# Ledger of designs, part 237: peptides against a protein of PDB entry 7Q4I

Target 1, 281 residues: chain A of PDB entry 7Q4I
Amino acid sequence: HENSTIAERLYSEVRVLCWIMTNPSNHQKKARHVKRTWGKRCNKLIFMSSAKDDELDAVALPVGEGRNNLWGKTKEAYKYIYEHHINDADWFLKADDDTYTIVENMRYMLYPYSPETPVYFGCKFKPYVKQGYMSGGAGYVLSREAVRRFVVEALPNPKLCKSDNSGAEDVEIGKCLQNVNVLAGDSRDSNGRGRFFPFVPEHHLIPSHTDKKFWYWQYIFYKTDEGLDCCSDNAISFHYVSPNQMYVLDYLIYHLRPYGIINTPDALPNKLAVGELMPEI

## One batch from the design tools (peptide; made by RFdiffusion4, then SolubleMPNN)

Design b2_p30_4_s2 (from b2_p30_4, 18 letters changed)
Fold by OpenDDE base, seed 3:
Structure b2_p30_4_s2 (fold): chain B 281 residues (1-281), chain A 30 residues (1-30)
Amino acid sequence: as target 1 above (281 residues)
Amino acid sequence: SEKEEIEEYLKIIMSSSSLEELEKKQEEYL
């Protein structure tokens, strides 16, 4: 028998809307497996596509398909969320249809923050944006206020936010958010370990897998270690997770338990004031 | 070491693109 009392409390107090970036060709191949695994743990789950799918609960955004339209999809997705769902959650996660997310760990990270604080979290990268930006593949989560500022203040102003649909999606939203004073938060745990990962667990947990010349080491905003010390015990996301790997991760995280080991959760931190961030480590 | 064993298991799990491939790799590892 599992005690989920704290997780249930956080489910109610830290409401998360997850929107999944997908396309019609991936509805059955990838997106449905998100819905059947980690996506069921979101307070609201929406698939953002170019075609409607009632079985998946996919929304047809007024955008074309292709890699060059990802920024367009992100803009339209957040416009849709703001119009229809801004009060349905406190936090708004973007993930890809091959991103796996431990939603409980995300709620734990977000718990001290006010959703009225203009902040967003993810795997922070340092290039192109002064405060940094969040890697698109790792997924990133906006506060309700961040969504409001993005949609109401940034998107309508071509000087603040790119009007065309070209460019790297994660960089472009990062620029827009910076221009409306949405803070790029630090998602690291109290030990300085990362929580959002732009690759599969294998690539982060196994030191020999990454060349020191790999671009990732130049892009990361915060210094990270390799191996088991790379990742928080409360890690939130991984990218390039195949559909089969999602089911494996679901089993390992939520079902497989070492007999006789009982984990006591850490106490919840104090709530922060509106506009206040956790101290930098 | 336990760490090395975990790393090997993680390699098998995360490098497999299908259940059939995973099962095959597990059989080869055992």
Scores: peptide ipSAE 0.016, ipTM 0.461, DockQ to the pose 0.031
Fold by OpenDDE base, seed 5:
Structure b2_p30_4_s2 (fold): chain B 281 residues (1-281), chain A 30 residues (1-30)
Amino acid sequence: as target 1 above (281 residues)
Amino acid sequence: SEKEEIEEYLKIIMSSSSLEELEKKQEEYL
C-alpha cells in the first residue's frame, strides 16, 4: 500500500555505502542488529572490525581494539573503502554499532549534492576545527570526492593528517578533511532543524533534559532548540540506540502508521553543481 | 566526565525494556 517510488529512485541515484564501527565482541551483540534493521537499507553495508566475520560482512582492519584505536580504525576503514568500494557508492556513511540511521532521509538530504563535491555531513561541532567537525557518534557521511581527498591527499601527509592512531576519531578526521578542503556541510533542514543527533531521540525531544552547562551546548555548531523543534521531521541519525531499540525504531518508522494520514513527500530540490552547497539558513 | 556520565545514562535508558528494569539499572548506576 505504500508508494516508495521516490525512495526507490533515491536508492538508485544516491547510493550510500554504510560502514559500521564495531569490534569482535559486538558482532553478535550489536552489529548484527544493525544489519537486520537500518543497515539493510544501505546500498552496501560493511562492518569494520579487528576480526573477519563472513556472516556479518565484517572486515578485519589492521588495528587494535579499544577507544584509543578508533582513529586508526577510521583511517583504515576509509583506506579499505577507497581501495575496494570507492565506485560502489556515491556517499560513505560512518556509523557506530549503536547508531540508528534513517537512510532515506539521508538520501533526501544528499540528493542535491554532487558526490564529486568535497563535502561531508553530520552533527557539526565547533571546537578544535575551524570549519567544525562532525560528531562521531551521530554518524557522518562523506562524498566520494571527500573520501578520495581524505585517503589520497590527507592520510599520506603527516602535516595534513595525524599519522598515529590516537586521538578523538571525529576530531582527527575533521582536521584532516579541513586540511584538504573538504567542506563541513550544513545538515539542517529548511527549517533549520538538525538531522544528525549524537544522542537518542529522547535526549533531544524532551525539553530541559540537560542543563545549559552540558557540554553539548558548547560543542554544537548551530543553534538548536529543544523539544519537537529540535529535530527535523526528516531526521537521519541517533546514537546510543540499543539493539532492541533498533527494532522498535524500525517498527515505528517503517511499519506503524496512523490510519488515514498520508505523508506527501516534499518535492526534490534542484541538483547543485559540483562544488555548490545549499544556501545557508 | 559529564559527557561520559550522560552517555552512559542514555545507554541505560535505551537498553531497558521495562520501567522496572530501568529503575533497577538506574539504582545500580547512581
Scores: peptide ipSAE 0.014, ipTM 0.454, DockQ to the pose 0.081
Fold by OpenDDE base, seed 4:
Structure b2_p30_4_s2 (fold): chain B 281 residues (1-281), chain A 30 residues (1-30)
Amino acid sequence: as target 1 above (281 residues)
Amino acid sequence: SEKEEIEEYLKIIMSSSSLEELEKKQEEYL
């Protein structure tokens, strides 16, 4: 018998709405598998699409499909969340339909923060945005206040937020959030290890798996180590996870246990005041 | 339960002798 008491507590105290970026062609192929795996661990799960799907709980946003409309979809998704769901959660995660998320680890990271703090977390990239921006593929999580500022303060002002639906959605939201003083948080653990990953575990865990010229090394905001030191033991997300791999990850993370090894959770940190961040490592 | 769903899916994967068989079983299950 596993003791889930702390996880249950965090489920109640750190409420997460997960919205999944998808499209009608991926409802059955990808999004359904998110719903059947890690998405079940969100307090609320919504699929943002261009077509309604009652089986999936997909919302039809008033946007076109295609990569050039991802920014438009992100804007409409957060508008929808703000209008209908802003009080349903404390934190609002964007993920792709091929992102895998360990929601408990995200709750652990978020626990000390007030949802009224204008902050968001993810895999921080350094280009284009002074404070950095969060990689879209790794998923990123906004506080309730960050969502409010984005929707109420940024979106209505073309000087603060791009009105056109074109552009890289993660960069554009990063610009908008910076312009309304939403802080790009540090999602690294106490050892300086990352928690949000824009690739599958293998690509991060295996040393020299990628070429040194790989763009990722130029984009990462924080220095990262290779191998097992790449990733927190409390890692939150991975990207490019196939539907089959989602089930494998669910098995490995939640079911497979080495006999005789009992994991004791670390003590929860103290809660921070509104506007306070954890010390940078 | 989530556990049962995962276990059932894993059984399908582990019982498949070929990729084609796996794909067929997945289509039937999913």
Scores: peptide ipSAE 0.025, ipTM 0.532, DockQ to the pose 0.019
Fold by OpenDDE base, seed 2:
Order: sequence, then C-alpha cells, then structure tokens
Structure b2_p30_4_s2 (fold): chain B 281 residues (1-281), chain A 30 residues (1-30)
Amino acid sequence: as target 1 above (281 residues)
Amino acid sequence: SEKEEIEEYLKIIMSSSSLEELEKKQEEYL
C-alpha cells in the first residue's frame, strides 16, 4: 500500500493545466500515449493542434503545421487557455508530445509560489534573453499571472511581443515574458540540481555522451554537474521520450519499488507572498 | 479501465524480444 496523502493534497492545492503541443499526424502516434501516461496526472489536459480530435480532447488552433508555426501555436494556445481555462488551474504547463513530466515533482517545486506571482519555470537557457528563457522541449510552466500578462499585456503589443509566427518558440515567449516583467524562475532543487531536462535521462546521467563542445553546455543558464548529480531526485521533465519510453518511465516511477526502501517526503516549505521567489542557491 | 490498458501495454513491451516484434504487437494492440 502506498501513502499518497501529500501528493493528493498537492493535486488539490497546486492545480496544473497541461497543454501539449501536437499535430494531427501525431494524435494517435504520440499524443494518445501522453494522455495514457503522465498526462492523466494533470488537473486538466489539453492537446493543442491544427485539427480537432474529440477522443484526444484536441483543440484546433487557427495555425498551420511545421516548425515555423510553433510560435504561432504557442500564442494561440495561451489565448485559448486565457479565454476558456484561466480559472481551471493555478499553473499552466507547455509540453511537447514527446515530453515526459512527473507532475507531482512539479507541484512540489511550485507549492511555495503564489500563482499571482508573475513567474515561469523550466530548463533555463542564457542566450538571446537577458534573464534567460526556458527550453521549449523540456516544457515550461507559467503562473496564472504570467499567462495573464503574456496574453493581455504582451501579445497585443508588437513592441513587447513578436506579432508574426516565425522564430524559435521558446526564445520568443521568453522575450515577451521578460518584456512584461514575468520572472524566469530557478527550478533547481536545494542541492542546485536541475529538474527540467531538454533530453532523455540517459543523455544527462551518462557524462560520456556529452562532448564538452556540445551546445547545451553553452546554453544552460546554471552550471550543472555531470553524472548522478546532474539531476534532482525530484526531476520534473525529460524530452525526446518515445511513446514506448513513456510507459517504461510510468512503470519505473510509479510501479517499480525496491523492496524494503520507504521514501519519506521532505516537509513542504513555507508559502511565499505574492511577488516573492525562493532564495538563490 | 485505463490502468488495465496500461498494464496490458507494459506486458507487450516487456514480452517483446525485438523492436520488430514490439512494433508488430503494438500495431495489433492499437
């Protein structure tokens, strides 16, 4: 028997709407598997596409397909969320249809923060945006206030937010959010370990796979250790996760248990006031 | 139930000895 009392509490107190970036060709191939695995642990799950799918709960956004339209999809997705779902959650996660997320770990990270604080979290990168921006593939989560500022203050102003649909999606939203004073939060744990990862666990856990010249080391905002110290025990997301790997991860994280080991969760931190962030590590 | 579907899918993954076999079984399951 598992004791999930604290996880159930956080499910109620830290409400997360997850929207999944997908396309019609991936509804059955990828998106369905998100719905059957980690997506079921979101308080609300929406698939943002160019075609409606009632079985998947997919929304048809008025955008084209392809990498050049990802920024357009993100803008329209958050407009849709703001219009229809802004009160359905406290936090709003963007993920790809090949992102895997441990939603309980995300709720734990978010617990101390007010959803009225203009903040967002993810894997922070340092280029192009002064405060940094969050990697699109690792997924990023906006507070309710961050969504409001993005949709109401940034999007309508071409000086604050790019009006066309071109550009790197994650960079462009990062610029927009900075321009409306949404803070790029620090998602690292108390040991300084990352929680959002733009690659599969294997690429982060095994140092030999990463050349020191790999672009990732130049892009990462915070210094990270290699090996087991790369990743928080409370890691939140991984990217480039195949549909099959999602089921494997679900098994490993939620079903597989080492006999005789009992994990006792740490005490929850105190809640922060509106506008307050956790101390720098 | 959704849980039962996941458990069945996991059984397919774990019982497959090759990627080709897994893909075939997955197509039959979908």
Scores: peptide ipSAE 0.021, ipTM 0.500, DockQ to the pose 0.019; fails the geometry check

Design b2_p30_4_s3 (from b2_p30_4, 16 letters changed)
Fold by OpenDDE base, seed 3:
Structure b2_p30_4_s3 (fold): chain B 281 residues (1-281), chain A 30 residues (1-30)
Amino acid sequence: as target 1 above (281 residues)
Amino acid sequence: SEEEEIKKYLEIIMNSKSLEELEEKENEYL
């Protein structure tokens, strides 16, 4: 009953490799549910772990487990992608095993950009990195050129990229990317509404759900409103999504329809030149 | 339940004054 012609076109023209940060203890508990829901809409889906799992398609990275190794996993994951998969996609999404992503909305955001533009997108935070960095939990997406610069130019140079595996994963990659002139893009829609969210929908959609003193308001790079105006109609991601909530979101987004309401998608924007960004709003 | 653990974790996140404090509390919780 659905017309997916535009989505199918974007699936072909805006190829996305999704890699999922996970660990062996979460393969069955969390990662499997990503594979069964939103992960199936990626052009390529890879689970990055410390142990191989053939059912999950998990890769065993040469890293230890624990929070202190997340930066190490990210470095090794992108090395693995660059070595084996750099030509399999145009864009490379990092997500956690409790991140939910609407891949079609991400393709729509990415459509005008060249994958040869050194850019990445996500929920932009302002501290620690001058241009900002993307929140790890919301997921972030690198262009092919951004991956190349990260792996080839940044990682081999301790002055550009932290050699140790310690530190906040999202901050450290943000520093590395800035140091190789990968631009921290603006992922907001034309109305200035966010697309990548570091929390569950409830925490963003419910007004006054969070205290005004909540650290998030000091970290967010762009001013955001609370309530329904917080979030784009083309929102891309949410974090801290339980396995059960992934199936609920999958049903609500892809199956549940109000009878008699037909959505007509906006026209695709013009393609940008290499190195060109959308105007700031 | 996993949901209760997520709620507790979210409470830790929401009540943290800094990322550093969050990381410390997360290390104690794990």
Scores: peptide ipSAE 0.023, ipTM 0.619, DockQ to the pose 0.065; fails the geometry check
Fold by OpenDDE base, seed 1:
Structure b2_p30_4_s3 (fold): chain B 281 residues (1-281), chain A 30 residues (1-30)
Amino acid sequence: as target 1 above (281 residues)
Amino acid sequence: SEEEEIKKYLEIIMNSKSLEELEEKENEYL
């Protein structure tokens, strides 16, 4: 029998609101499969769209569809969260409708941090933003204080945050957050292994899968290896996960067990003070 | 249950010979 006592504790102590970026054409094709798999493990799950869907629990944001409106959707999504849901969680995850997330591993990473610390986590990239920014596809998680600063301090000021809806969504939020002193955290584990991934597991786990000239190796903020050492045993997210692969991952992660192997969880770290970060590795 | 749903979907995937067949079965069972 499974012992979920620690996971249940973290579910209560590290509350996560997950918002999923989607569109009306993907409600049935993609978003419903997020709701049927990993999205069930969020404390709250909201789909951010241009059309309301009561079956999906989708919100109609006042934005158009298309790749040129992704930054607009992110701004309106966080405004909506701040207005209606800022006290419903401690942490606020953005994911795409083809992102898969192991929410328990995210809670484990977030456990030592105060939600009043202005910090956010994800797959950190180095270009365009001095402290780095988090890859949009891998998903990124803001503390409650980070959401407050983004919505209240950054968004109303065109000098701090881009007022138009154009640009790369992940870069633009990264600029805004830096301008209000929200820290780009280190999401790596104690062994220096990454937890948020902008591609499918296969692309990270298979050695020499990509040419070293591939843009990703120039964008990553922290050096990472390929193969089994690429990824934390407590990895949090993968991107470009098909609906079919979400069910496969759910089976492999939560149901498939090698008989006779018992996994014992590591001890929880000490909690940090407000404004304190884990030491760099 | 979540487990039952996952098992059913995996059975559909494993027993489907084409994307078309998978989509048809998914519409019937999911």
Scores: peptide ipSAE 0.019, ipTM 0.456, DockQ to the pose 0.019
Fold by OpenDDE base, seed 4:
Structure b2_p30_4_s3 (fold): chain B 281 residues (1-281), chain A 30 residues (1-30)
Amino acid sequence: as target 1 above (281 residues)
Amino acid sequence: SEEEEIKKYLEIIMNSKSLEELEEKENEYL
């Protein structure tokens, strides 16, 4: 028997809208599998595309497809969310159609924070943006206030936010958010272990899996180790997860249990005041 | 249920001998 009482409480108290970056060619190939796995655990799930899909619940944004339009799609997605869904959630997750997210772990991380705090979380990278920016592939989550500031204060001002649809999506939103004083939060756990990952678990868990010259080690904002110490026991996301791997992860995380081992959840931290962050580790 | 869907899909994966067979079965059941 499983006790989900705390998870159910957090589902109600830490409401998450997940929007999935996708395109029409990936509706059936990828996005459908997000909807059938981890996306079900979001309070609201929306697929942001260039074409409507009623089966998927995909929104046709007024943008073209391709890498050069990802920033445009992100801007339009958050405009759409602000106009239609800003009160449907407290937190607003961007993920790709090959990102896997443990939503319960995200709710746990977000629990102490006020959604009125201008903050966002993800895998923090150090280049291009002084405070850092969140990796697009790992997914990133904005507070309601962060969305408001992004849409209302940043987007209308070309000096604060790039008007063109070109550029690295994650860098551009990071610049915009910094310019409106949205804080790039620390998503690490109390042991300093990461929670958002821009690669599959294997790439992070296996020591020396990547070359030391791999760009990732130069981009990460916080130092991280390889092996089991790389990753929080409450990890939130992984990227480059195939549709098949999503089902495997769902099985491993939510169904497979070692007999006789019972995990007891840690106590919830105290709620923070508006504008207050957890101490950096 | 979600559990039943996941188990069914995993069963398809585990019982497939090739990618081609998996794709065929996936198209039939998913």
Scores: peptide ipSAE 0.019, ipTM 0.454, DockQ to the pose 0.019
Fold by OpenDDE base, seed 2:
Structure b2_p30_4_s3 (fold): chain B 281 residues (1-281), chain A 30 residues (1-30)
Amino acid sequence: as target 1 above (281 residues)
Amino acid sequence: SEEEEIKKYLEIIMNSKSLEELEEKENEYL
């Protein structure tokens, strides 16, 4: 018998709306598999597209398709969320249709934070934005206040937020959020291990899988180790996960159990005041 | 080492695009 009491508590107390970046060509190929796997563990799941799909619960945003429109889609997605769903959750996760997320681990990370704190989390990169920005592929999560500031304060002001739909989506939102004093949080665990990953587990877990000159090592905001120490035991996300790999991960994480090993969760930390962050390691 | 075996198995899982491909790779690895 599995005891999920703490996870159920966090599901209620740390409400997460997940919005999935997708397009009509990926509704059946990718997005539906998110809905059938990790997306079912979100408090609310919305697929942001250019076409409506009632089976998927996809929203047709007034944007074009293609990589050059991802920033436009992100802006419209958060406008839509703010207008229709800002009170449906405390935290608002952006993920891609090939991102896998362990939502329980995200709730655990977010638990001490107030949704009224202007903060967002993800895999922090150091270039282009002084405080850093969160990798788009790893997924990033905004507090309710961060969404409010983004939509109400940043988006209407061309001096604070890029009005054009071009540019790197993750960099542009990172600039906008910085300009409205939304803090780029530290998502690392108490051991300094990352929780949001812009690649599949393999690329992080296997030492020397990538050349030391690989751009990732220059982009990562916090120093990270390779091998099993790369990744938190409470890792939150991985990117470039195929539809079939989502089902495998779902099985491995939620169903497969080593007989005789009982996991005892750590105690929940104290809740932080509004505007307070956990100390950086 | 157990760690190396786990890494190899994870590699097979993560690089497989289908159950059929996974089974083929497992059969080659075993």
Scores: peptide ipSAE 0.016, ipTM 0.445, DockQ to the pose 0.031

Design b2_p30_4_s4 (from b2_p30_4, 17 letters changed)
Fold by OpenDDE base, seed 3:
Structure b2_p30_4_s4 (fold): chain B 281 residues (1-281), chain A 30 residues (1-30)
Amino acid sequence: as target 1 above (281 residues)
Amino acid sequence: SEEEEIKKYLEIIGNSKSLEELEKKQKEYL
């Protein structure tokens, strides 16, 4: 009984390949719950692992497991995508197996942008990379051109992209992308509210007396407010979402409706030319 | 050095009481 006409249009016009960072120990514990919830709304869903799993559609990348290999796994994942799937989508989302994503809200954010624009979006952090980098946990989305530049121009050059597999995955890809002139986009809505979140909704929505010394406030690129003003009505992602919370979020977002409240979507913005970004707020 | 900054970053992220608590909670759910 819902009108999904605009969502269906965006599903066809803003094609998203989602790749999920996982490992063999999490295939059943975490990754399968992504597949059963938000991952089904991607145009293509791939799980990037060290072991193949035909039930999950997991790919065995030629990498070791462990926190020190996340950068290696990201490099191999994007190489795999470029080789096999670069034309299957317009946008390429990295998410963790404990990230929840509202794919329709991501399509809405991406709609005005050309996939040939070298840009990527996520929760922007300010340290280590001049233009900023996107938080790994919140997930980040690359345009097709950004993937091409990353794989073809950055990865083969040790001066542009770290050749070893050590380091913070999100910082290292951020450095590589900056070095090939992929722009770190602004994912905030028209009110300046964030869309990608490196924590669960509870941690962003509840004004905790978060110690102003909390690292997040030092890392966030854009000023964010606490409480209900923290988060866009069109929020895209949350991190540290348990398997059970994924089903709760799926129910709350897609099934639970307040009777008598009809949501009228905003008009789609005009499409930008290749290389153009939305004005900064 | 850039490597020291990354180590500090990883230590700050890894040593955040909130992340440790989140990781502990995640381990309890696993």
Scores: peptide ipSAE 0.017, ipTM 0.556, DockQ to the pose 0.165
Fold by OpenDDE base, seed 5:
Structure b2_p30_4_s4 (fold): chain B 281 residues (1-281), chain A 30 residues (1-30)
Amino acid sequence: as target 1 above (281 residues)
Amino acid sequence: SEEEEIKKYLEIIGNSKSLEELEKKQKEYL
């Protein structure tokens, strides 16, 4: 029997709305598997699509499909969230339909922060945005205040936020958020290990003799190591996770246990004041 | 583009499997 008391507490105190970027062709192929795995651990789960699906809980956003519309979909998704769900959660996670998220680890990271702090977290990249931006594929989480600022202050102002639907959605939201003083947080753990990952665990855990010229190494905001030191023991997300691998991860993370090994959770950190961030490592 | 993301992904994993097999698997997945 597992002691889930602290996880249950965090479920209540650190409420997360997860919105999943999807499309009608992926409702059954991908999105359904998110709903059946990690998505069930969100306080609220919404699939943002171009077609309504009541079985999936998919919303039809007024956007076209295709990669060129991802930014448009992101804008409309957050508008929808702000209008209908801003009080349903404290934190608002964007993920793709091939992102896997350990929501408990995200709650642990978010616990000290006020949802009234204008901050967002994810895998921070350094290009294009001075403070950095969060990789779209790894998923990124906005505080309630960040969502408010994005929707109310940034989106209506073409000088602050791109009005058309083109561009890299993660870069564009990063620009918008910076322009309204939403802080790009540091999602690393106390050991300086990342928590949000734009690739599958294998790609981070196995030292790839990847060419040092690989774009990822140029894009990462914080230095990251390869191998077992790549990733926090409290990692939050991985990207390019197939539907089958979602079930594998669910099994490995939530069911498979080595007999006789009991993990004791770390003590919860002190809560921060509104506007306060954890010290950078 | 989707193709660019696939290429980026494949560049990471391409050392462990044949690129052709990975591209095929990726196209089947996407």
Scores: peptide ipSAE 0.016, ipTM 0.546, DockQ to the pose 0.080; fails the geometry check
Fold by OpenDDE base, seed 2:
Structure b2_p30_4_s4 (fold): chain B 281 residues (1-281), chain A 30 residues (1-30)
Amino acid sequence: as target 1 above (281 residues)
Amino acid sequence: SEEEEIKKYLEIIGNSKSLEELEKKQKEYL
């Protein structure tokens, strides 16, 4: 028997709407597998596409397809969420159709924060944006207030937010959010280990023979260690996860248990006031 | 080592993209 009492409490108290960036060619190939795995643990799950799919619960946004239009899709996705779903959740996660997310770990990280605090979390990168921006592939989560500021204050103003649909999606939203005083939060655990990952677990856990010149080490906002200390025990996301790997991860995380090992969760931290952040580590 | 065991296990979980492919893909978004 599994005791999920705390997870059930957090499911109710820390409501997460997950929107998945996808396209019509990936509805069956990728997005369906998100819906069948980690996406079922979101309070609300929406697939943002260019075509409607009633089986998937996909929304047809008024955008074209292609990498040069991802920023356009993100803007329209958050407009749609603000118009139809802003009260359905407290937190709003963007993920790709090849991102895997442990939603319970995200709820644990978010628990102390007010959804009225203008903050967002993810894998923070340092280039282009002074406070940093969150990696698009690792997924990033906005508070309700962050979504409001993005849609109502940033998007209508070309001086605050890029009006065209070109550019790096994650950089452009990062610029917009900074311009409306949405804070780029620290998603690291109490040991300083990351929770959002822009690659598969293998690439983070295994010390790579990668040259120190690998772009990732220049982009990461917080210094991280390699190997087993790379990743929080409460890691939230991984990117470039194949459909088959999603089912493997679901099995490993939620079903496979080492007999005789009982994990006791840490106590929940105190809730923060509106506008307060956790102390930096 | 635990690291070697994890590496072997993760190799079985599926075809991860090479770091070079990931780097190329990431740069195309910028």
Scores: peptide ipSAE 0.018, ipTM 0.544, DockQ to the pose 0.062; fails the geometry check
Fold by OpenDDE base, seed 4:
Structure b2_p30_4_s4 (fold): chain B 281 residues (1-281), chain A 30 residues (1-30)
Amino acid sequence: as target 1 above (281 residues)
Amino acid sequence: SEEEEIKKYLEIIGNSKSLEELEKKQKEYL
């Protein structure tokens, strides 16, 4: 028998709405598997699509499909969330339909922060945005205040936020958020290890798996180590996770246990004041 | 241009499902 008391507490105190970027062709192929695995651990789960799907709980956003419309879909998704769901959660996660998320680890990271702090977290990339931006594939989480600022202050102003639907979704939201003073937080753990990952665990955990010239090493905002030191023991997300791998990860993380090893959770940190961030590592 | 860089970024991030594919695209990007 596992003691989930702390996880249950965090589920109540750190409410997360997860919205999943998907399309009609992926409802059954990918999105359904998110709903059947890690998406169940969100306080609210919404699939953002161009077509309604009542089985999936998919919303038809007024956007076209294709990569050139991902930014448009993100804008409409957050507008929809702000209009209908802004009080349903404290934090608002964007993930792809092939992102896997350990929601409990995200709640642990978010616990000290006020939802009224204008901040967002993810895998921080360096290019294009001065403060950095969060990788779209790794998923990123906005505070309630960040969503408010994005929708109310940024989106209506073409000088602050791109009005057309083209461009890199993650870069464009990063620009918009910076322009309304939403802070790009540091999601690393106390050891400086990352929590949000734009690739599968294997690609991060295996040293020298990539060439030193691999774009990722130029894009990462923070220096990271390779191998086992790459990743927090409280890692939050991985990308390019196949539907089958989602079930494997669910089994490995939530079911498979080594006999005689009991993990005791660390004590929760103190809550921060509004506008306060954890010290950078 | 920034637009070209964004397009290349999107090609790398959005189309590559494996490390090998990413590395291949990176070589095309450089």
Scores: peptide ipSAE 0.018, ipTM 0.582, DockQ to the pose 0.436; fails the geometry check

